# Designs tried in a protein design run: peptides against a protein of PDB entry 3V4L. Part 186

Target 1, 386 residues: chain A of PDB entry 3V4L
Amino acid sequence: GQPLAKDKVALLIGNMSYWEHPKLKAPLVDVYELTNLLRQLDFKVVSLLDLTEYEMCNAVDEFLLLLDKGVYGLLYYAGHGYENFGNSFMVPVDAPNPYRSENCLCVQNILKLMQEKETGLNVFLLDMCRKRNDYDDTIPILDALKVTANIVFGYATCQGAEAFEIQHSGLANGIFMKFLKDRLLEDKKITVLLDEVAEDMGKCHLTKGRQALEIRSSLSEKRALTDPVQGAPCSAEALVRNLQWAKAHELPESMCLKFQCGVHIQLGFAAEFSNVMIIYTSIVHKPPEIIMCDAYVTDFPLDLDIDPKHANKGTPEETGSYLVSKDLPKHCLYTRLSSLQKLKEHLIFTVCLSYQYSGLEDTVEEKQEVNVGKPLIAKLDMHRGL

## One batch from the design tools (peptide; made by RFdiffusion4, then SolubleMPNN)

Design b2_p20_3_s1 (from b2_p20_3, 7 letters changed)
Fold by OpenDDE base, seed 2:
Structure b2_p20_3_s1 (fold): chain B 386 residues (1-386), chain A 20 residues (1-20)
Amino acid sequence: as target 1 above (386 residues)
Amino acid sequence: DEEERLLEEGAEVVSTAADV
């Protein structure tokens, strides 16, 4: 019979905004496109941008809580990285220069923990450089991995080689995602699918001789990303997993705010990623005696590090949101909250209405405080040290 | 071809290597 997954869970991490290293661009588009494709494949996807070491550790721990016997686990990483002695290290955005293994997450340690969960399939897609870090002489003594015939690594590049991104018109994929996205929905064994992606990369003149996909697999069974999820949650653990994922993806409800002047504002919320939310405001009713009115959001929690100069933009693109703009209402003011993992408390902020009456020179202001609870990933309390 | 278009439009292929 066709293999069944008990469930399908993916963690996608895209690191771009490094503190001490060159900034990247491709991980934004790559994580977004992969999220949408894996959702079409019935994966529970957690998608996170720009994580610190501590935040990456907590994201992996929360991902491991979603894993159980017969669950398909997929980890995707796009960012800076290195490979020493066959161990792959993902570099957090707060990593020092130079970084060492103590500042980074070892993928083989994550694999060990996934094998303890008795997963049905473990897929690692590593869109990072595989150069040796000569500043890290640490030989990790990893405990012996269990012999499981269910592991697949897709390395975006060869051992000791660099990964590349295409820089064109401000938004482009990394080389690996450019080819992976065209094949990912195919009902094929995951190793066969990745072999076809490797062939497509090898035919492209842009990538030929620069980057080649390496596939490392122990997968003995015909398992595909298209394999159906087993129907009803058969265990208490499956119910807990479904509830935990649902909490991390719950948006605040849209609100209608009414001001004393008779102006009505619609306040809406959209998810770009599990840790990135767009707030949008629109004037839905204006009395005719009010000639001009604007609705600004302000007074965000300090943990979010929101620059007012980047808030309340006339387009989603002016906030740095290029991917979800088509799905947003038009004629709003837009604010992008890009660090929801940092939120310790409820998201409380102020909606400020500035308006002018016909025949008065002075602007009038009215304010309302809004509490939307903990949105998206902020419900997982990733800042609580376990 | 999409590849020819990217080349004609001046697409650059840039390494994601960190300078460590």
Scores: peptide ipSAE 0.336, ipTM 0.858, DockQ to the pose 0.771
Fold by OpenDDE base, seed 4:
Structure b2_p20_3_s1 (fold): chain B 386 residues (1-386), chain A 20 residues (1-20)
Amino acid sequence: as target 1 above (386 residues)
Amino acid sequence: DEEERLLEEGAEVVSTAADV
């Protein structure tokens, strides 16, 4: 019969905003596109941008909590990376220059932990460079892997090679994601699907001789990303997993704020990623005696590192939100919260209404504090140890 | 071809290598 997944869980990490390394662009679009495709495949997807070492470790730990016997686990990473002695290292955004294994996450260590969960399938999609890091002389002593015959690695590039992005019109896509997205929904054994992606990449003149996909697999069964999830959650663990995932993806409800001047504001929320939320404000009612009014958000928790210069923009794009802009209401003020993983407390902020009456020169301000609880990934308390 | 279009539009293929 067709294999069944007990559940399907994916962790997607895109690191771009490196502190001590060249900034990347492709991970933004690649994580977003892959998230949407994996959701169509009934994956529970956690999508995270710009993680520190500590945040990456916590994201992996939370991902491993979603894994269990017969669950399909997919890890995608786009960012800087290296490969020493056949071990793949994902580089966090706070990694020093030069970075070493102690500053990075070893993919094979994650695989070991996934095998302890008795997963039904382990897929790693690694969109990173595979050059040796000569500043890292460590030979990781990995514990012996179990013979599970359910492992697939898709490396975006060959051993010792660089990965590339295609930069166009201020955006970029990774070469790997460009071809993967066209086939990802196909009902094929995952190794066959990736082989077809490798063929497509090999036909492209832009990529030919620059980047080639490497597939490393030990997969004894005809498992596909399209494999149906086993029906109603029959175990307490499956219910807990569903609740944990749902908790991590719960947006705040939209609010209607009423000010003393009679202005009504709609406050809305949209998810770009599991750790990235757009706040938007709109004036839904204005008394005729008020000639101008704007609703600004301010006084955010310091943990979010929100620069006021990038808050309250007239377009989503001015906040750096290019992907969800078409799905947002128009004629709002927009603020992008890109680091929800850092939020230790409830998201409390101020909505400041600035307005002017007809025939008065001075602007008047009214303020309301808003508590929206812990949005999205902030509900997982990834910072519990700080 | 999408590739020809990208080339005509001035798409650049850039390495994601870190300067290490």
Scores: peptide ipSAE 0.366, ipTM 0.869, DockQ to the pose 0.762
Fold by OpenDDE base, seed 5:
Structure b2_p20_3_s1 (fold): chain B 386 residues (1-386), chain A 20 residues (1-20)
Amino acid sequence: as target 1 above (386 residues)
Amino acid sequence: DEEERLLEEGAEVVSTAADV
């Protein structure tokens, strides 16, 4: 019979905004494109940008809580990385220069923990450099991996080689994701799919002699990313997993705010990633005696590190949101919250209405506090261990 | 071809290596 997944769960991490290392561009688009494709494959996708070491550890822990017997687990990482002694290290955005294994997440340690969950399939897609880090002499004493014949690694590059991105017109795509996305929806054994991606990369003149896909697998069964999810969650564990994932993807409901002056504001929310939300405001009703009015969002929680200069933009693109801008309402003010993983409390903020009456020179302000609870990834309380 | 277009448009292939 066709293999069935008990469920499908993916964690996608894209690190770009490094503190002590060169900034990357490709992970933004690559995580977004892969998220949309994996959702079409019925994956529960958590997509996270620009994580610190602590935030990456918590994201992996939350991902591991979603894994169980017969679940398909996929980890994608795009960012800086290295490989020492066959161990792959993902570099957090707060990693020092030089970084060491103690500052990084070991993929083989994550694999060990995934094997303890008795997963149906473990897929690692590592879009990072595989150069040796000569500043890390640590030989990880990895416990012997269990013999599970359900593991697939897709390394974007060869051992000891660099990964590359294609930069054009201010955007970038990773070379690996460029070819992976064209085949990801194919009903093929995952190792066959990746082998075809390797052939496509090998035909490209931009990629030839720079980057080549390495496939490392121990996969005895015909497993595909297209394998159907087993029907309605019959187990308590499947219900808990579905509830936990749903919490991490719940947007605040759209609100209609009414001010004393009779102005009505529509407040809306959109997810770009599991840790990135766009707030948008629009004036939906204005009394005729009010000649000018603007609705600003302000007074955000300090944990979000929101610069007011980057809030309340006339376009999504001015916030740095290029990917979801087509799906947003037009003629709003837009604010991008890019660090929802840092939110410890409820997202409470102020909507400030500034307006002017006909025949009065002075502007009047009215304010309303809005509590939207914990949006998206903030519901997982990734900070509860501090 | 998309590849030919990218080459003609001056697309840059940039390493994602850290300066370590």
Scores: peptide ipSAE 0.378, ipTM 0.875, DockQ to the pose 0.780
Fold by OpenDDE base, seed 3:
Structure b2_p20_3_s1 (fold): chain B 386 residues (1-386), chain A 20 residues (1-20)
Amino acid sequence: as target 1 above (386 residues)
Amino acid sequence: DEEERLLEEGAEVVSTAADV
């Protein structure tokens, strides 16, 4: 019969905004495109940008809570990385220069923990450099992995080689994701699909001799990313998993705020990633005696590190949101919250209405406090212990 | 070719290596 997945869960991490290392561009688009494709494949996707070491550890822990017997687990990482002694290390955005294994996440340690969950398939897609880090002399004593015959690694590049991005018109895509996205929806064994991606990458003149896909697999069964999810959750554990994932993806409901002057504002929310939300405000009703009227958001929690100079923009693109702008309503003011993982408390902020009456020169302000609870990934309390 | 077009449009292939 066709293989069935008990469920399908993916964690996608894109690190770009490094503190002590060169900034990347490709992870933004690559995580977004892969998220949309994996959702079409009925994956439960958590997508996270710009994580610290502590935030990455917590994201992996929450991902492991979604794994169980016969579940398909996929980890994608795009960012800086290195490979020492056959161990792959993902570099967090707060990693020092030089970084060491103690500052980074070891993929083989994550694999060990995934094997303890008795998963049906473990896929790692590593879009990072595989150069040796000579500043890390740590020889990891890895415990012997279990023989599960369900592991696939897709390395974007060869051992000891660099990964590359294609920069065009201010955007970038990783070379690996450029070819992977064209085949990801195909009903093929995952190792066959990746082999076809490797062939496509080898035919391209831009990539030829610069980057080549390496596939490592112990996969003994014909498993595909297209394999159907087993029907309605038959166990209490499967129901809990579904509820936990749904909790991490719940947006605040759109609100209609009514001010004393008779102005009505629509406050809306859109998810760009599991930790990135766009807030937008629009004037939906204005009394005729009010000639000018703007609705600003302000007084955000300090944990979000929101610069007011980047808030309340006339376009999504001016906030750094290039991907969801087509799905957003037009003629709003837009604010991008890019670090929802940092939110320790409820998202409380102020909506400030600035307006002018016909025949009065003075601007009037009215304010309303809004509490939207914990949006998206902020429900997982990824900062427990700071 | 899409690739020739990308090069003519000024697409650059950049390493993602950290300066370590």
Scores: peptide ipSAE 0.378, ipTM 0.873, DockQ to the pose 0.781

Design b2_p20_3_s2 (from b2_p20_3, 7 letters changed)
Fold by OpenDDE base, seed 3:
Structure b2_p20_3_s2 (fold): chain B 386 residues (1-386), chain A 20 residues (1-20)
Amino acid sequence: as target 1 above (386 residues)
Amino acid sequence: MEEEKLLEEGAEIVSTAADV
């Protein structure tokens, strides 16, 4: 019969905003595009941007809690990285310069933990450089991996080589993701799909001789990303997994705020990633005696590190949100919360209505506090150990 | 065709290597 997945879970990490290293651009688009494709494949996707070492460790731990016997696990990483002694290291955004293995996440350690979960398939898609880090002399003593015959690595580049991004009009896309996205929905064994992606990269004049996909596999079965999920969760573990994932993807409900002046504000929320949310405000009712009014959001928790200069923009793009802008209502003020993993408390903020009456020169302000609980990934309390 | 168009439109190919 066709192989069945007990469930399908993906963790996608895109690191761009490095503190001590060159900033990247491609991971933004690549994580977003891959998230949308994997959702069409019935994956439970957690998508995270710009994680510290601690945040990456917690994201991996939460991902491992979603894994169980016969579950398909997919880890995608786009960012800086290196390869020493056949071990792949993902570099967090807070990594020092130079970074070492103690500052980074070893993919083979994650694989070991995935094998302990008796997963049905383990896929690693590593969109990072594979150069040796000569500042890291650590020889990792890895325990012998179990012979599970269910492992696939797709490395965006060859061993010792660089990965590249294509920059155009201020955006970028990784070379690997450019070809992967065109094939990802095909009902093929995952190794066959990746071989076709490798052939497409090899035919392209831009990538030919610059970047080549390397496939490492022990996959003995004909498993595909298209393999159907086994029907309704019949186990307590499957129910827990579904609840954990759903909890991490629950948006706040849209709110209608009523001010004393008679202005009504719609407050709405949109997810860009599991840790990135857009807040938008719109005037839905205005008394005729009020000639001008705007609804600003302010007084955010300090843990979110929100610069007021980047809040309350007239377009989503002015906040740095280029991907979800088409799905947002028009004629709002927009604020992008890009670090929801940092939220220790409830998301409490102020909606400030600034308005002017006809025939009065003075601007009047009314304020209303809003508590939306913990949105998206903030429900997982990734920072409980700090 | 698409590739030549991207280059004509000023697309750049940039390494993601860290300056280590």
Scores: peptide ipSAE 0.344, ipTM 0.835, DockQ to the pose 0.780
Fold by OpenDDE base, seed 5:
Structure b2_p20_3_s2 (fold): chain B 386 residues (1-386), chain A 20 residues (1-20)
Amino acid sequence: as target 1 above (386 residues)
Amino acid sequence: MEEEKLLEEGAEIVSTAADV
């Protein structure tokens, strides 16, 4: 019979905004495109941008809590990285220059922990450089991996080689994701699918001799990303996993705020990623005696590092939100919260209404505090250990 | 076709290597 997944869970990390290293561009689009494809494959996807070491560790821990016997686990990483002695290291955005193994996440350690969960399939897609880091002489003493025969690595590049992105018109895509996305929905054994992606990369004149996919697998069964999920969650563990995933993806409900002046504001929320939310405001009712009226969001929690100069934009694109802009309502003010993983408390903020009456020169302000609880990834309380 | 168009439109291939 066709193999069944008990469930399907993916963690996607895209690191771009490095503090002490060159900034990347491709991970933004690549994480977004891969998220949408994996959702079509019935994956529970957590998508995270620009994580610190601590935040990456917590994201991996939360991902491992979603894994169980017969669950398909997929880890995608796009960012800086290195490979020493056959161990792959993912570099957090706060990593020093030079970075070492103590500043980075070892993929083989994550694999060990995934094997302890008795997963049905472990897929690693590593869109990072595989150069040796000569500043790190640490030989990680990895415990011997279990022989689970359910492991697939897709390395975007060869051992000791660089990975590349294609930059055009202010956008970028990783070379690996460019070819992977065209085949990802195919009902094929995952190793066969990746072999076809490797052939496509090898035929392309842009990528030929620059970057080649390496596939490393011990997959004894015909497992595909298209394999159906087992029916309704009947186990307590499946219910817990579904609840845990749902918490990380719950948006605040849209609100209608009513001000004393009779202005009504619609407040709405959209997810760009599991840690990135767009807040949008629109004036849905204005009394005729009010000639000018603007609604601003302000007084965000300090943990979010929101610069007011980047809030309340007339377009999603002015916030840096290019991907979800088509799905957002038009004629709003937009604010992008890009670091929801940092939120320790409830998301409380102020909606400030500034307005002017006909025949009065002075502007009037009314304020309402809004508490939306913990949105998206903030429900996982990734900071509970500090 | 898409490749030739990307080259004609001045697409740049940039390494994701860190300066380490």
Scores: peptide ipSAE 0.342, ipTM 0.837, DockQ to the pose 0.807
Fold by OpenDDE base, seed 2:
Structure b2_p20_3_s2 (fold): chain B 386 residues (1-386), chain A 20 residues (1-20)
Amino acid sequence: as target 1 above (386 residues)
Amino acid sequence: MEEEKLLEEGAEIVSTAADV
């Protein structure tokens, strides 16, 4: 019969905004495109941008809680990285310069923990450089991995080589994601699919001799990302997994705010990633005696590090949100919250209405406090250890 | 075709290597 997944779970991490290292651009688009494709494949996807070491550790721990016997696990990483002695290290955004193994997440350690869950398939897609870090002389004493015939690594580049991004018109895509996206929905064994992606990359004049996909696999069974999920959750563990994932993806409900002047504002929320949310405000009713009015969001929790200069923009693109703008209402003010993992408390903020009456020179302000609880990934309390 | 178009449109290929 066709292989069945007990469930399908993916963790996607894109690190771009490094503190002590060159900033990247491709991980934004690559994590977004891969998230949308894996959702079409019935994966439960957690997508996270710009994680610290501590936040990456917690994201991996939460991902491992979603894994169980016969579950398909996929880890994607786009960012800085290195490979020493066949061990792959993902570099957090807060990593020092130079970084070492103690500042980074070892993918083979994550694989060990995934093997303890008796997963049905383990897929690693590593969109990072594989150069040696000469500042890290540590030889990881990895405990002996269990012999499981269910592991697939797709390395975006060869051992000791660099990965590249294609920059165009202010956006960028990773070379690996450019080819992977065209094949990812195909009903093929995952190793066959990745081999076709490697062939496509090898035919491209832009990538030929610059970057080549390496596939490392122990996969003995014909398993595909298209393999159907087993029907209704038959176990208590499957129910817990479904509830945990659902909590991490719950948006606040849209609100209608009414001000004393008779102005009505619609407050809405959209997810860009599991840790990135767009807030948008629109004026849905204005009395005719009010000639001008604007609705601003302000007084955000300090943990979110929101610069007011980047809040309340006339377009989603002015917030740095280029991908979800088509799905947002038009004629709003937009604010992007990019660090929801840092939220320790409820998301409480102020909606400020500034308005002017016909024939009065002075602007009037009215304010309402809004509590939307813990949105998206903030429900997982990834900071419980601080 | 797509590659020629990307080059004609001024696409640049940039390494993601960290300077460590």
Scores: peptide ipSAE 0.337, ipTM 0.833, DockQ to the pose 0.766
Fold by OpenDDE base, seed 4:
Structure b2_p20_3_s2 (fold): chain B 386 residues (1-386), chain A 20 residues (1-20)
Amino acid sequence: as target 1 above (386 residues)
Amino acid sequence: MEEEKLLEEGAEIVSTAADV
């Protein structure tokens, strides 16, 4: 019969804003596009941008909590990386220069932990360079992996080679994601699907002789990303997992704020990623005696590292939000919160209404504090243990 | 093809290698 997944869970990490390394661009679009495709495949997707070592470890731990017997686990990573002695290392944004294995996440260690969960399928999609890091001579002593015959690695590039991005019009896509996205929804054994992606990359004149997909697999069953999820949650643990995931992806409800001057503001929220939220404000009612008014958001928690110069923009694009701008209401002020994983407390901020009365030169301000709880990924308390 | 269009539009292919 067709294999069934008990559930399907994906962790997607895109690291771009490196502190001590060249900044990348492609992971933004690639994580977003892959998130949307995996959601169409009934995956529970956690999508995270720009994680530190500590945040990456916690994201992996939370991902492993969503795994159980017969669950499909998919890990996607786009960012800097290296491969030493057949071990793949994902480089966090706070990694020093040079980085070592102690500053990085070993994919094969994650695989070991996934095998302990008795997963139905383990897929790793690694969109990173696979050059050797000559500054790290550490050979990870991995415990012997179980013979599970349910493992697939898709490496965006060959061993010892670089991965590339295509930069165009201020955006970029990874070469791997460009071809993967066209086939990802196909009802094929995952190794056959990736082999077809490798053929497409090999036919492309841009990629031919520059980048080639490597597939490494031990997959005894005809498992596909299209395999249906088992209908009823068979266990209390599966129900708890589903509720936990749903909570971690719950947006704050839109609010209507009423000011003493009679102005009404709509405060709304949109998710770009599991750790990236757009706040938007709009004037929904203005008394005729008020000639101008704007609703600014301010006084954010310091742990979010929000530059006020990038807050309260007239367009989503001016905040750096290019992907969700079509789904956002127009004629708002927009603020992008890109580091929700850092939020330790409730998201409390101030809505400041700045307004002017007809015939008065002075601008008046009225403020309301807003508590939206823990939005999105902040509900997982990824900072547990600090 | 889509490739030729990207090249004609001035798309650049950039390595994601870290300068380590």
Scores: peptide ipSAE 0.336, ipTM 0.833, DockQ to the pose 0.785

